Peptides against a protein of PDB entry 5EIB. Designs and how they scored, part 125

Target 1, 366 residues: chain A of PDB entry 5EIB
Amino acid sequence: VDLEPGTMDSVRSGPFGQIFRPDNFVFGQSGAGNNWAKGHYTEGAELVDSVLDVVRKESESCDCLQGFQLTHSLGGGTGSGMGTLLISKIREEYPDRIMNTFSVMPSPKVSDTVVEPYNATLSVHQLVENTDETYCIDNEALYDICFRTLKLTTPTYGDLNHLVSATMSGVTTCLRFPGQLNADLRKLAVNMVPFPRLHFFMPGFAPLTSRGSQQYRALTVPELTQQMFDSKNMMAACDPRHGRYLTVAAIFRGRMSMKEVDEQMLNVQNKNSSYFVEWIPNNVKTAVCDIPPRGLKMSATFIGNSTAIQELFKRISEQFTAMFRRKAFLHWYTGEGMDEMEFTEAESNMNDLVSEYQQYQDATAD
Target 2, 366 residues: chain A of PDB entry 5EIB as posed
Amino acid sequence: VDLEPGTMDSVRSGPFGQIFRPDNFVFGQSGAGNNWAKGHYTEGAELVDSVLDVVRKESESCDCLQGFQLTHSLGGGTGSGMGTLLISKIREEYPDRIMNTFSVMPSPKVSDTVVEPYNATLSVHQLVENTDETYSIDNEALYDICFRTLKLTTPTYGDLNHLVSATMSGVTTCLRFPGQLNADLRKLAVNMVPFPRLHFFMPGFAPLTSRGSQQYRALTVPELTQQMFDSKNMMAACDPRHGRYLTVAAIFRGRMSMKEVDEQMLNVQNKNSSYFVEWIPNNVKTAVCDIPPRGLKMSATFIGNSTAIQELFKRISEQFTAMFRRKAFLHWYTGEGMDEMEFTEAESNMNDLVSEYQQYQDATAD

## One batch from the design tools (peptide; made by RFdiffusion4, then SolubleMPNN)

Design b2_p16_2_s1 (from b2_p16_2, 5 letters changed)
Fold by OpenDDE base, seed 4:
Parts: structure tokens; C-alpha cells; sequence
Structure b2_p16_2_s1 (fold): chain B 366 residues (1-366), chain A 16 residues (1-16)
């Protein structure tokens, strides 16, 4: 789905364009012009029913519908505005199904789109209420990985999207291969989300290796485990050492010893025990899939529900506040039928979410 | 200076 035709033509002409049904390409003509309100109330609202008709048809063809997976950007008007409209409408129609998102967080390191903090704040407000599971894929973290770890002097959207695709492939491993931990979306939610509003995940991937170092790197279970818990391998721009893990899932891929994985996972928990809450028993889950990702002998994918994710929301809130105090560009949103009050409600709800994460960070077992 | 990627930003105008 897009409000612009050119993205659909790029997907259709791509090496995988033929795996998608032609009728499932729903697109507009005008685009959202990086405006959340244009995506949510005007151009997106005109297209949403045509998307819902496709969603219904595909849902009826499912033998066992678990839920929905949305991939969207929170910086652009289509992914943010129309994406959150779709989430709301699907949630209204399918309240018993899991809503899972891969939400790409904007960064001023990656884009010069001035209104991205508005689009992100308005989107986070909707995601707090209408999703069960949200993978926070932060363009700031992706840029910093490309630059610092991968040694790319000028990262591209292709380089960032490669990290996104590796992360998405990693976190969905248990859904795609039988006999794994979290083999369905609902079991993932039950294991990862102890409190309904605190459903924002920090994903991570290992190995991350620069092209010049790939030939010299042995891949071992200890190295994968250590890298998976390193803040430099997190796809969200927060330091897990500034918070506490509520829950963790680790997905190993490739031929390895389960015993060695369990030993290394126990060692990393014990070494980092101050960064876990003590009052959630068995809050670390491990899975091993014998099938490696393409081009690797082994990998590890991390899913963290951490109170440190508040650093990401604080960054967006600070950027939002700096624009909103100046009333910068508000007339572009209000001109599409949005109320100025919705900006203050979205900022308030995001600040409440930050306060909730802080409360559970400071909580002790009595 | 960390050179930002040469991303073509989408137009800021919602009316383009």
C-alpha cells in the first residue's frame, strides 16, 4: 500500500515483485507530502476502504488468521498517517487478532524532513492504543550501525533497509519454522508484554561485521551472545544499561549446541543482572533454529522489552516540543481537518508512556 | 563532520 504509485512500480519491477498478488497493490496518486494528517484524514481516508477490502479478502482465505503485520515509517505521511489509520480500522474490525508492527522511527541523522517529529509523535499515540507488539526500528540506530560498525562512510537507504530486512527475518524466525519458541504472535505477546501499554521492542541482530572484517571473523556462540546484548547491535537508539529489561527473547539460527547457547545465555544474564527486573520470573526466552539465514553460518536475533526504550521516546518528544512551541507547520495539519488539540494529546500520551517505563524501571521486589 | 547520507528528502510540502 502507498499513496504514491512509484513505490508499487518499484516493488512490482523488483526481483520479488511476482510473489505479490496484482490485486493486492493498492495505491493513491497524490501522496501524503510528509503530512500525517493528509495520510490519516484526507488522501489516506479516501484509500483506506479499498485496502480494507483487500485485507478482508486475504483474511477470509486464511485457514488460521493469527493477526496482522504492518511495516511502516513514522517519519513520512503515508506510513505514519495512513499506516495508523489502517491499524485503527483493522483493530476495530478484528479486535481479537494480534496487531504487530515494524515501525521505523525517524532521525535527523537520516532525513532532513522537518515535520518527522510531528508524524512520529502522532503515530506513537496511535501505536500505544492500537498495537499489541511494536518493533522499534530506529533510523538513528541503523545509521549509527552502518557508520560505526559496518564502516560505511555514507550510508544509503539500501544499507538501512538491509538491516531492517535482516532484523525482520530474525524476529519472524519462530513464526516461519516449526517447533520454535513463540511459534505464534499471541504466544510472543504473552511472553514479551507483561503490561499492555509497554509493547515496544528493541530489536537487535548479530553478527554485524564490516565488509573488510568479514573474512577474518569466526562466528561462535559466545561472540553472538555478547554482540546480541551489546548496545551497538541494537536497532533502537537507546542504551539498555540506562534501563532494565522487563522481558527478552533470543533467537539463534544455524547449527550449534543448545547446551552452549543455554550456558552463554545464563552467563550474559548473570553478568548483566542489574539490567534485568528481578520481579518478573523466567523473563529471558531462548530459541534455536538449525536453519541459518542466507549467507551466514549462524546468527542471533534479539528482542528486548526494556525501560531504556524511553530514551527513543524522549528524543522524539524533545524534537516535537521544539517545533510545537514555535507552532511550526501546524496549519498544514489543521488544513487537512486535524485539531491542534490532537498534538497535545499525542505528546501527553507519549510522556505518560515514558513515565510508565520509568515507574517499572524504579520498581523493586518487596 | 559525520556526513549525512545523501538522501533525497521527500518534499516538505503536503500540497506537492
Amino acid sequence: as target 1 above (366 residues)
Amino acid sequence: SKAKPAFTPRPLSPFT
Scores: peptide ipSAE 0.000, ipTM 0.319, DockQ to the pose 0.015
Fold by OpenDDE base, seed 5:
Structure b2_p16_2_s1 (fold): chain B 366 residues (1-366), chain A 16 residues (1-16)
Amino acid sequence: as target 1 above (366 residues)
Amino acid sequence: SKAKPAFTPRPLSPFT
């Protein structure tokens, strides 16, 4: 789905364009122009019914519909505005189904789009209410991984999207290979989300290795485990050492010893015990899939529900507040049928979410 | 405006 035709042509002409049904390409003629309100109330609203018709048809063809997975950017107008409209409409029609998102967070290091803090804040407001699971993929963190870890001097969207693809492949492993931990979206939500609003995940992928260092790196369970819990390996721009893990899932792929995995996972928890809440029993889950990713002998994917995710929301909130106090660009949103009150509600709800994460960070077992 | 760099098809395996 896109509001711009050229995106669909790029997907169709791409190396995987033939895996999608032609009738499942829904697109507009006029893009959202990086405006959430165009995506949500005007251009996106004209297209949403055509998308819902496709969603219904594909849902009816499922033997067992678990839920929905949406991939979108929160900085743009289409991914943020139309993406959250679509989430809301799907939630209304399928209230008993899991809503899972891969939400790409904006970064000033990657984009010069001045209104990204508005689009992100308005999107987060919708995601708090209408999603069950949200993977926070931060362009800030992806850029820093590309530059610092992968040693890319000039990271491109192709480099960032490769990290996104690796993460998505990792977190969906249990869904694609039956009999694993979190083999369905609902079990993932039950294991990862102790409190309904606190469903924003910090993903990570290992191994991440620069081309110059590939020949010197052993792929071992200890090295994967150590890298997966390293703060610089998080694909959200948060330091897990500034918060506490509510829940963790680790998904190993490849032929390895379950015993070695369990030993290394216990060792990393014990070394980092101060960064876990003690009042959630058995809050670390581990899965092993014998099928490695293509081109790797083994990998690990991390999913963290951490109170440190508040750093991401604080960054967006600070940028939002600095623009909103100046009424900067508000007429572009209100001119598409938005109320100025929706900005205040979105800011409030995101600040409440930050406060909730802080409360559970400071909570002790009584 | 950082123009979206034209999608230069990168080889599928940057981690291989």
Scores: peptide ipSAE 0.000, ipTM 0.409, DockQ to the pose 0.016
Fold by OpenDDE base, seed 3:
Structure b2_p16_2_s1 (fold): chain B 366 residues (1-366), chain A 16 residues (1-16)
Amino acid sequence: as target 1 above (366 residues)
Amino acid sequence: SKAKPAFTPRPLSPFT
């Protein structure tokens, strides 16, 4: 789905364009112009019913519909505005199904779109209420991984999207291969989300290795485990050492000893015990899939529900507040039928979310 | 500038 036809042509012409049904390519003509309100109230609202018809048809064709997965950007008007409209409409029609998102967070270090803090804040407000699981993928963190870890001098959106695709493949491993611990989206949500509003995850993928170092790296369970818990490996721009893990899931892929995985996962928890909440028992879940990702002997995918994710929301909130106090660009949103109160409500809800994460960070076992 | 779709490989320069 997109409000611009050129994105659909890029997907159709891509190496996997033929895996999608032609009728499942729903697109607009005008685009959202980086305006959330245009995505949510005007251009997106005109297109949403045609998307819902496709969603219904595909849902009816499923033998066992677990839920929905959206991949979108929170900085742009289509992914943010129309994406959150779709989430709302799907939630209304399928209230008993899991809503999962891969939400790409904007960063001023990688985009010149001045209104991204508005689009992100308005999107986060919708995601807090209408999603069960949100993987926070920060463009800044992806850029830093590409530059620092992968040694890419000039990272591209292709390089960033490669990290996203590896992570998405990792977190969906349990859904695609039978016999796994987190075999369904609902069980993943139950394991990862102790509090309904605190469903924002810090993803990570290992191994991350520069092309020059690939020949010298032994892929081992200890090395995967160590990299997966490294603050530099997080695909959200927050430091897990500045917060506490509420819950963690680790999804290992490849032929490895489950005993060795359990030993290494216990060792990393014990070594990092100060970075976990003490009052959630058995808050680390591990899954092992014997099928490695293409081109790797083994991998690990990390899912962290950490109170450190508040750093990401604080960054967006600070940028939002600095624009909103100046009433900068508001007329672009209100001109599309949006109320100015929705900015204040979205800011409030995001600040409440930050306060909730802080409360659980500071909570002790009674 | 129209933000190019995230799916199109383009350089990400924080200094352009």
Scores: peptide ipSAE 0.000, ipTM 0.343, DockQ to the pose 0.018
Fold by OpenDDE base, seed 1:
Structure b2_p16_2_s1 (fold): chain B 366 residues (1-366), chain A 16 residues (1-16)
Amino acid sequence: as target 1 above (366 residues)
Amino acid sequence: SKAKPAFTPRPLSPFT
């Protein structure tokens, strides 16, 4: 789905374009022009019914529909505005199904789009209410991983998208292959989301290795476990040491000892015990899948529900507030039928979410 | 000054 045809042509011409049905390519002509309101109220609203017809058709073809997975950017107009409109409409029609998103967070290190803080804030307001699970994929964190860990001097969107694809493949492993957790989307939500609004996840992937050091790195369960919990490998631009984990899931892939995995997972929890809440029992879940990812002997994927994720929302909120106080570009949103109150409501709900994360960070066992 | 990577500069217009 896109409001521009050129993105669909890129997907069709790509190495996997043939895995998608031609009729499942729904696209507009005008684009959203990086405007959330065009995505949500005008150009996106004209296209949404055609997308919902495809969603219904594909849902009816499922033997067991668990839910929906949306991949979108919060900085643009289509992914943010139309993506959140689709989430709302799908939630209205399928209230008993899981809504899962892979939400790409904007960064001034990656994009010079001035209105990204508005698009992101308006999107987060919708995601808080209408999503059960949101993987926060931060372009700032992806850039920093590419530069520092992968030693790429000039990271590209191709390099960032490689990390995104590895993460998406990792977190969906339990859904695609038989594993010990026998996890479905609902079971993931039950294990990861102790409080309904606190469903924003910090993903991570191991191994992350620069081309020059690949030959010298052993792929072992201890090395994967250590790298997976390292703050430098988080794909959200927050430090987990500045908060507390409410819940964690670790997904190992490849042929390895379950005993060694359990020992290493216990060791890393014990070493990092100050960074977990003590009042949520059994808040770390571990899965092993014997099927490695393509081109690796083994991998580990991390999913963290951490109160440190508030650093990401604070960054967006600070940028939003600095623009909104000046009424910068507001006429481009209000001209598409938005009220200025919707900006204030979205800012308020994001600040409430930050306050909720802080409350649970400071909470102690009685 | 850390050189911003050459992401293809999307046009400086926030709405193009």
Scores: peptide ipSAE 0.000, ipTM 0.372, DockQ to the pose 0.014

Design b2_p16_2_s2 (from b2_p16_2, 5 letters changed)
Fold by OpenDDE base, seed 4:
Structure b2_p16_2_s2 (fold): chain B 366 residues (1-366), chain A 16 residues (1-16)
Amino acid sequence: as target 1 above (366 residues)
Amino acid sequence: SVAKPAFTPRPLLPFT
């Protein structure tokens, strides 16, 4: 789905364009112009019913519908505005199904789109209420990985999207392949989300290796485990050492010893025990899949529900506040039928979410 | 100075 035709033509002409049904390409003509309100109330609202008709048709063809997976950007008007409209409408129609998102967080390191903090704040407000599981894929973290870890002097959207695709492939491994952890979307939510509003995940991937170092790197279970818990391998721009893990899932891929995985996972938990809440028992889950990702012998994918994710929301809130105090560009949103009050409600709800994460960070077992 | 990638920011399409 897009409000611009050119993205659909790029997907259709791509190496995988033929795996999608032609009828499932729903697109507008005008685009959202990087405006959340244009995506949510005008251009997106005109297209949403045509998307819902496709969603219904595909849902009826499912033998066992678990839920929905949305991939969107929170910086652009289509992914943010129309994406959150779709989430709301699907949630209204399918309240018993899991809503899972891969939400790409904007960064001024990656884009010069001035209104991205508005689009992100308005989107986070909707995601707090209408999703069960949100993978926070932060363009700041992706850029920093490309530059610092991968040694790319000038990262591209192609380089960032490669990290996104690796992360998405990693977190969905247990859904796509038989393994010891027979995970479905609902079991993942139950294990990862101890509190309904605190459903924002920090994903991570290992190995991350520069092209010049790939040929010299042995991949071992200890190295994967250590890298998976390294803040430099997190796809969200927060330091897990500034917070506490509520829950963690680790997905290993490739031929390895389960015993060695369990030993290394226990060692990393014990070494980092101060960064876990003590009052959630058995809060780390480990899965192993014998099928490695393409081009690797083994990998590890991390899913962290950490109170450190508040650093990401604080960054967006600070950027939002700096623009909103100046009333910068508000007339572009209000001109599409949005109320100025929705900006203050979205800012308030995001600040409440930050306060909730801080409360559980500071909580002790009595 | 980290050179920002020349991401062509999607221009703010003016609300025409």
Scores: peptide ipSAE 0.000, ipTM 0.305, DockQ to the pose 0.014
Fold by OpenDDE base, seed 3:
Structure b2_p16_2_s2 (fold): chain B 366 residues (1-366), chain A 16 residues (1-16)
Amino acid sequence: as target 1 above (366 residues)
Amino acid sequence: SVAKPAFTPRPLLPFT
């Protein structure tokens, strides 16, 4: 789905364009122009019913519909505005199904789109209420990984999207391969989300190796475990050492010893015990899939529900507040039928979410 | 309107 036809042509011409049914390519003629309100109230609202018809048809064809997965950017108008409209409409029609998102967070290091803080804040407001699981993929963290870890001098959106695809492949491993611990979206949500509003995850993928270092790297369970918990390996721009893990899932892929995985996962928890909440028992879940990702012998994917994710929301909130106090660009949103109060509500809800994360960070066992 | 950087489709690479 996109409001721009050129994105669909890029998917169709891609190496996997043929895996999608032609009728499942729903697109507009007029893009959202990086405006959330245009995605949510005008251009997106005109297209949403045609998307819902496809969603219904595909849902009816499923033997066992677990839920929905959206991949979108929160900085752009289509992914943010129309994406959150679609989430709301799907939630209304399928209230008993899991809503999962891969939400790409904007960064001023990666994009010059001045209104991204508005689009992100308005999107987060919708995601808090209408999703069960949100993987926070921060363009800043992806850029930093590409630059520092992968040693890419000029990271491209292609390079960032490669990390996103690796992460998505990792977190969906349990859904695609039977016999895994978190074999369904609902079980993953139960394991990862102790509090309904606190469903924003810090993803990570290991191994990440610069092309020059690939030949010298031994892929081992200890190394994967150590990297997966490294603050530099997080695909959300927050430091897990500045917060506490509420819950963690680790998804290992490849032929490895389950015993060795359990030993290394216990060791890393014990070493990092100060970075976990003490009052959630058995808050780390581990899965192993014998099928490695393409081109690797083994990998690990990290899913962290951490109170440190508040750093990401604080960054967006600070940028939002600095624009909103100046009433900068508001007429672009209000001109599409959006109320100015929705900005204040979205800012409030995001600040409340930050406060909730802080409360659980500071909570002690009674 | 700040133009989105053009996404150039690329082949799926092996995981790095």
Scores: peptide ipSAE 0.006, ipTM 0.400, DockQ to the pose 0.018
Fold by OpenDDE base, seed 5:
Structure b2_p16_2_s2 (fold): chain B 366 residues (1-366), chain A 16 residues (1-16)
Amino acid sequence: as target 1 above (366 residues)
Amino acid sequence: SVAKPAFTPRPLLPFT
């Protein structure tokens, strides 16, 4: 789905364009122009019914519909505005189904789009209410991984999207290989989300290795485990050492010893015990899939529900507040039918979410 | 700033 035709042509002409049904390409003629309100109330609202018709048709063709997965950017107008409209409409029609998102967070290091903090804040407000699971993929963290870890001098969106693709492949492993831990979206939500609003995940993938270091790196369970819990390996721009893990899932792929995995997972928890809440019993889940990713002997994917995710929301909130106090560009949103009150509600709800994460960070077992 | 690639999808570099 896109508001711009050229995106659909690029997908169709791409190496995987033939895997999608032609009738499942829904697109507008006029893009959202990086405006959430165009995506949500005008251009996106004209297209949403055509998308819902496709969603219904594909849902009816499922033997067992678990839920929905949406991939979108929160900085743009289409991914943020139309993406959250679509989430809301799907939630209304399918209230008993899981809504899962891969939400790409904007960064000033990656984009010069001045209104990204508005689009992100308005999107987060919708995601708090209408999603069950949200993977926070921060363009800042992706850029920093590309530059610092992968040793890319000039990271591109292609390099960032490669990390996104690896993360998505990792977190969906249990869904694609039956009999694994969290083999359905609902079990993942139950294991990862102890409190309904606190469903924003910090993902990570291992191994991440620069081309110059590939020949010197052994792929071992200890090295995967150590890298997966390293703060610089998080695909959200948060330091897990500044918060506490509520829940963790680790998904190993490849032929390895379950005993070695369990030993290394216990060792990393014990070494990092101060960064876990003690009042959630058995809050770390580990799965092993014998089928490695293509090209790798083994990998690990990390999913963290951490109170450190508040750093991401604080960053967006600070940028939002600095623009909103100046009424900068508000007329672009209000001119598309938005109320100025929706900005204040979105800011409030995101600040409440930050406060909730802080409360559970500071909570002790009484 | 990360350069937006011109819409030629670069082949996914294998992680290997």
Scores: peptide ipSAE 0.007, ipTM 0.416, DockQ to the pose 0.017
Fold by OpenDDE base, seed 2:
Structure b2_p16_2_s2 (fold): chain B 366 residues (1-366), chain A 16 residues (1-16)
Amino acid sequence: as target 1 above (366 residues)
Amino acid sequence: SVAKPAFTPRPLLPFT
């Protein structure tokens, strides 16, 4: 789905374009112009019914629909505005199904789009209310991983998208491969989300290795575990050491000893015990899939529900507030039929979310 | 006192 035809033509002409049904390419002509309100109230609203017809058709073809997965950017108008409209409409029609998102957070290091803080804040407001699970993929963190860890001097969108695809492949492993951990989307939500609003995850992937260091790297369970819990390996631009983990999931892939995985996962928890909440027992979950990802002998994917994610929302809120106080570009949104009150509601809800994360960070065991 | 919802994380079944 896109409001621009060029993206769909690129996907269709690409090496994997034939894996999608032709009728499942739903696209507009005008685009959203990086405006959330165009995506949500005008251009996106004209297209949403055509998308819902496809969603219904694909849902009816499922023997057992678990839920929905959306991949979108929160910086642009289509992914943010139309993406959140689509989430809302799917939630209204399928209230008993899991809504899962891969939400790409904007960063000034990757895009100079001035209105990204508005699009992100308005999107986060919708995600708080209408999703069950949101993987926060921060373009800043992806850029920093590419530069610092992968030693890429000039990271491209291709390099960032490679990290996103590896992460998506990792977190969906239990859904795509029969394993003893019959992890469905609902079981993941139950294990990862202790409080309904606190469903924003910090993902990570290991191994991440620079081309120059690949020859010298052993792929071992200890090294995967150590890298996966490293603050520099997080795909959200927050430091886990500034918060506490509410819940963690680790998904290992490849032929390895389960005993060694359990020992290393216990060791990393014990070494980092100060960074876990004490009042949530058994808050770390581990899965092992014997099937490695393509081109790797083994991997690990991290999913963290951490109170440190508030740093990401604080960054967006600060940028939002600095623009909104000046009413900068506000007329582009209000001109599409949006109320100024929706900005203040979205800002308030995001600040409430930050306050909730802080409250649970400071919570002791009674 | 809002009763802390008893988040009983269901044990993920071990992959045997």
Scores: peptide ipSAE 0.019, ipTM 0.492, DockQ to the pose 0.062

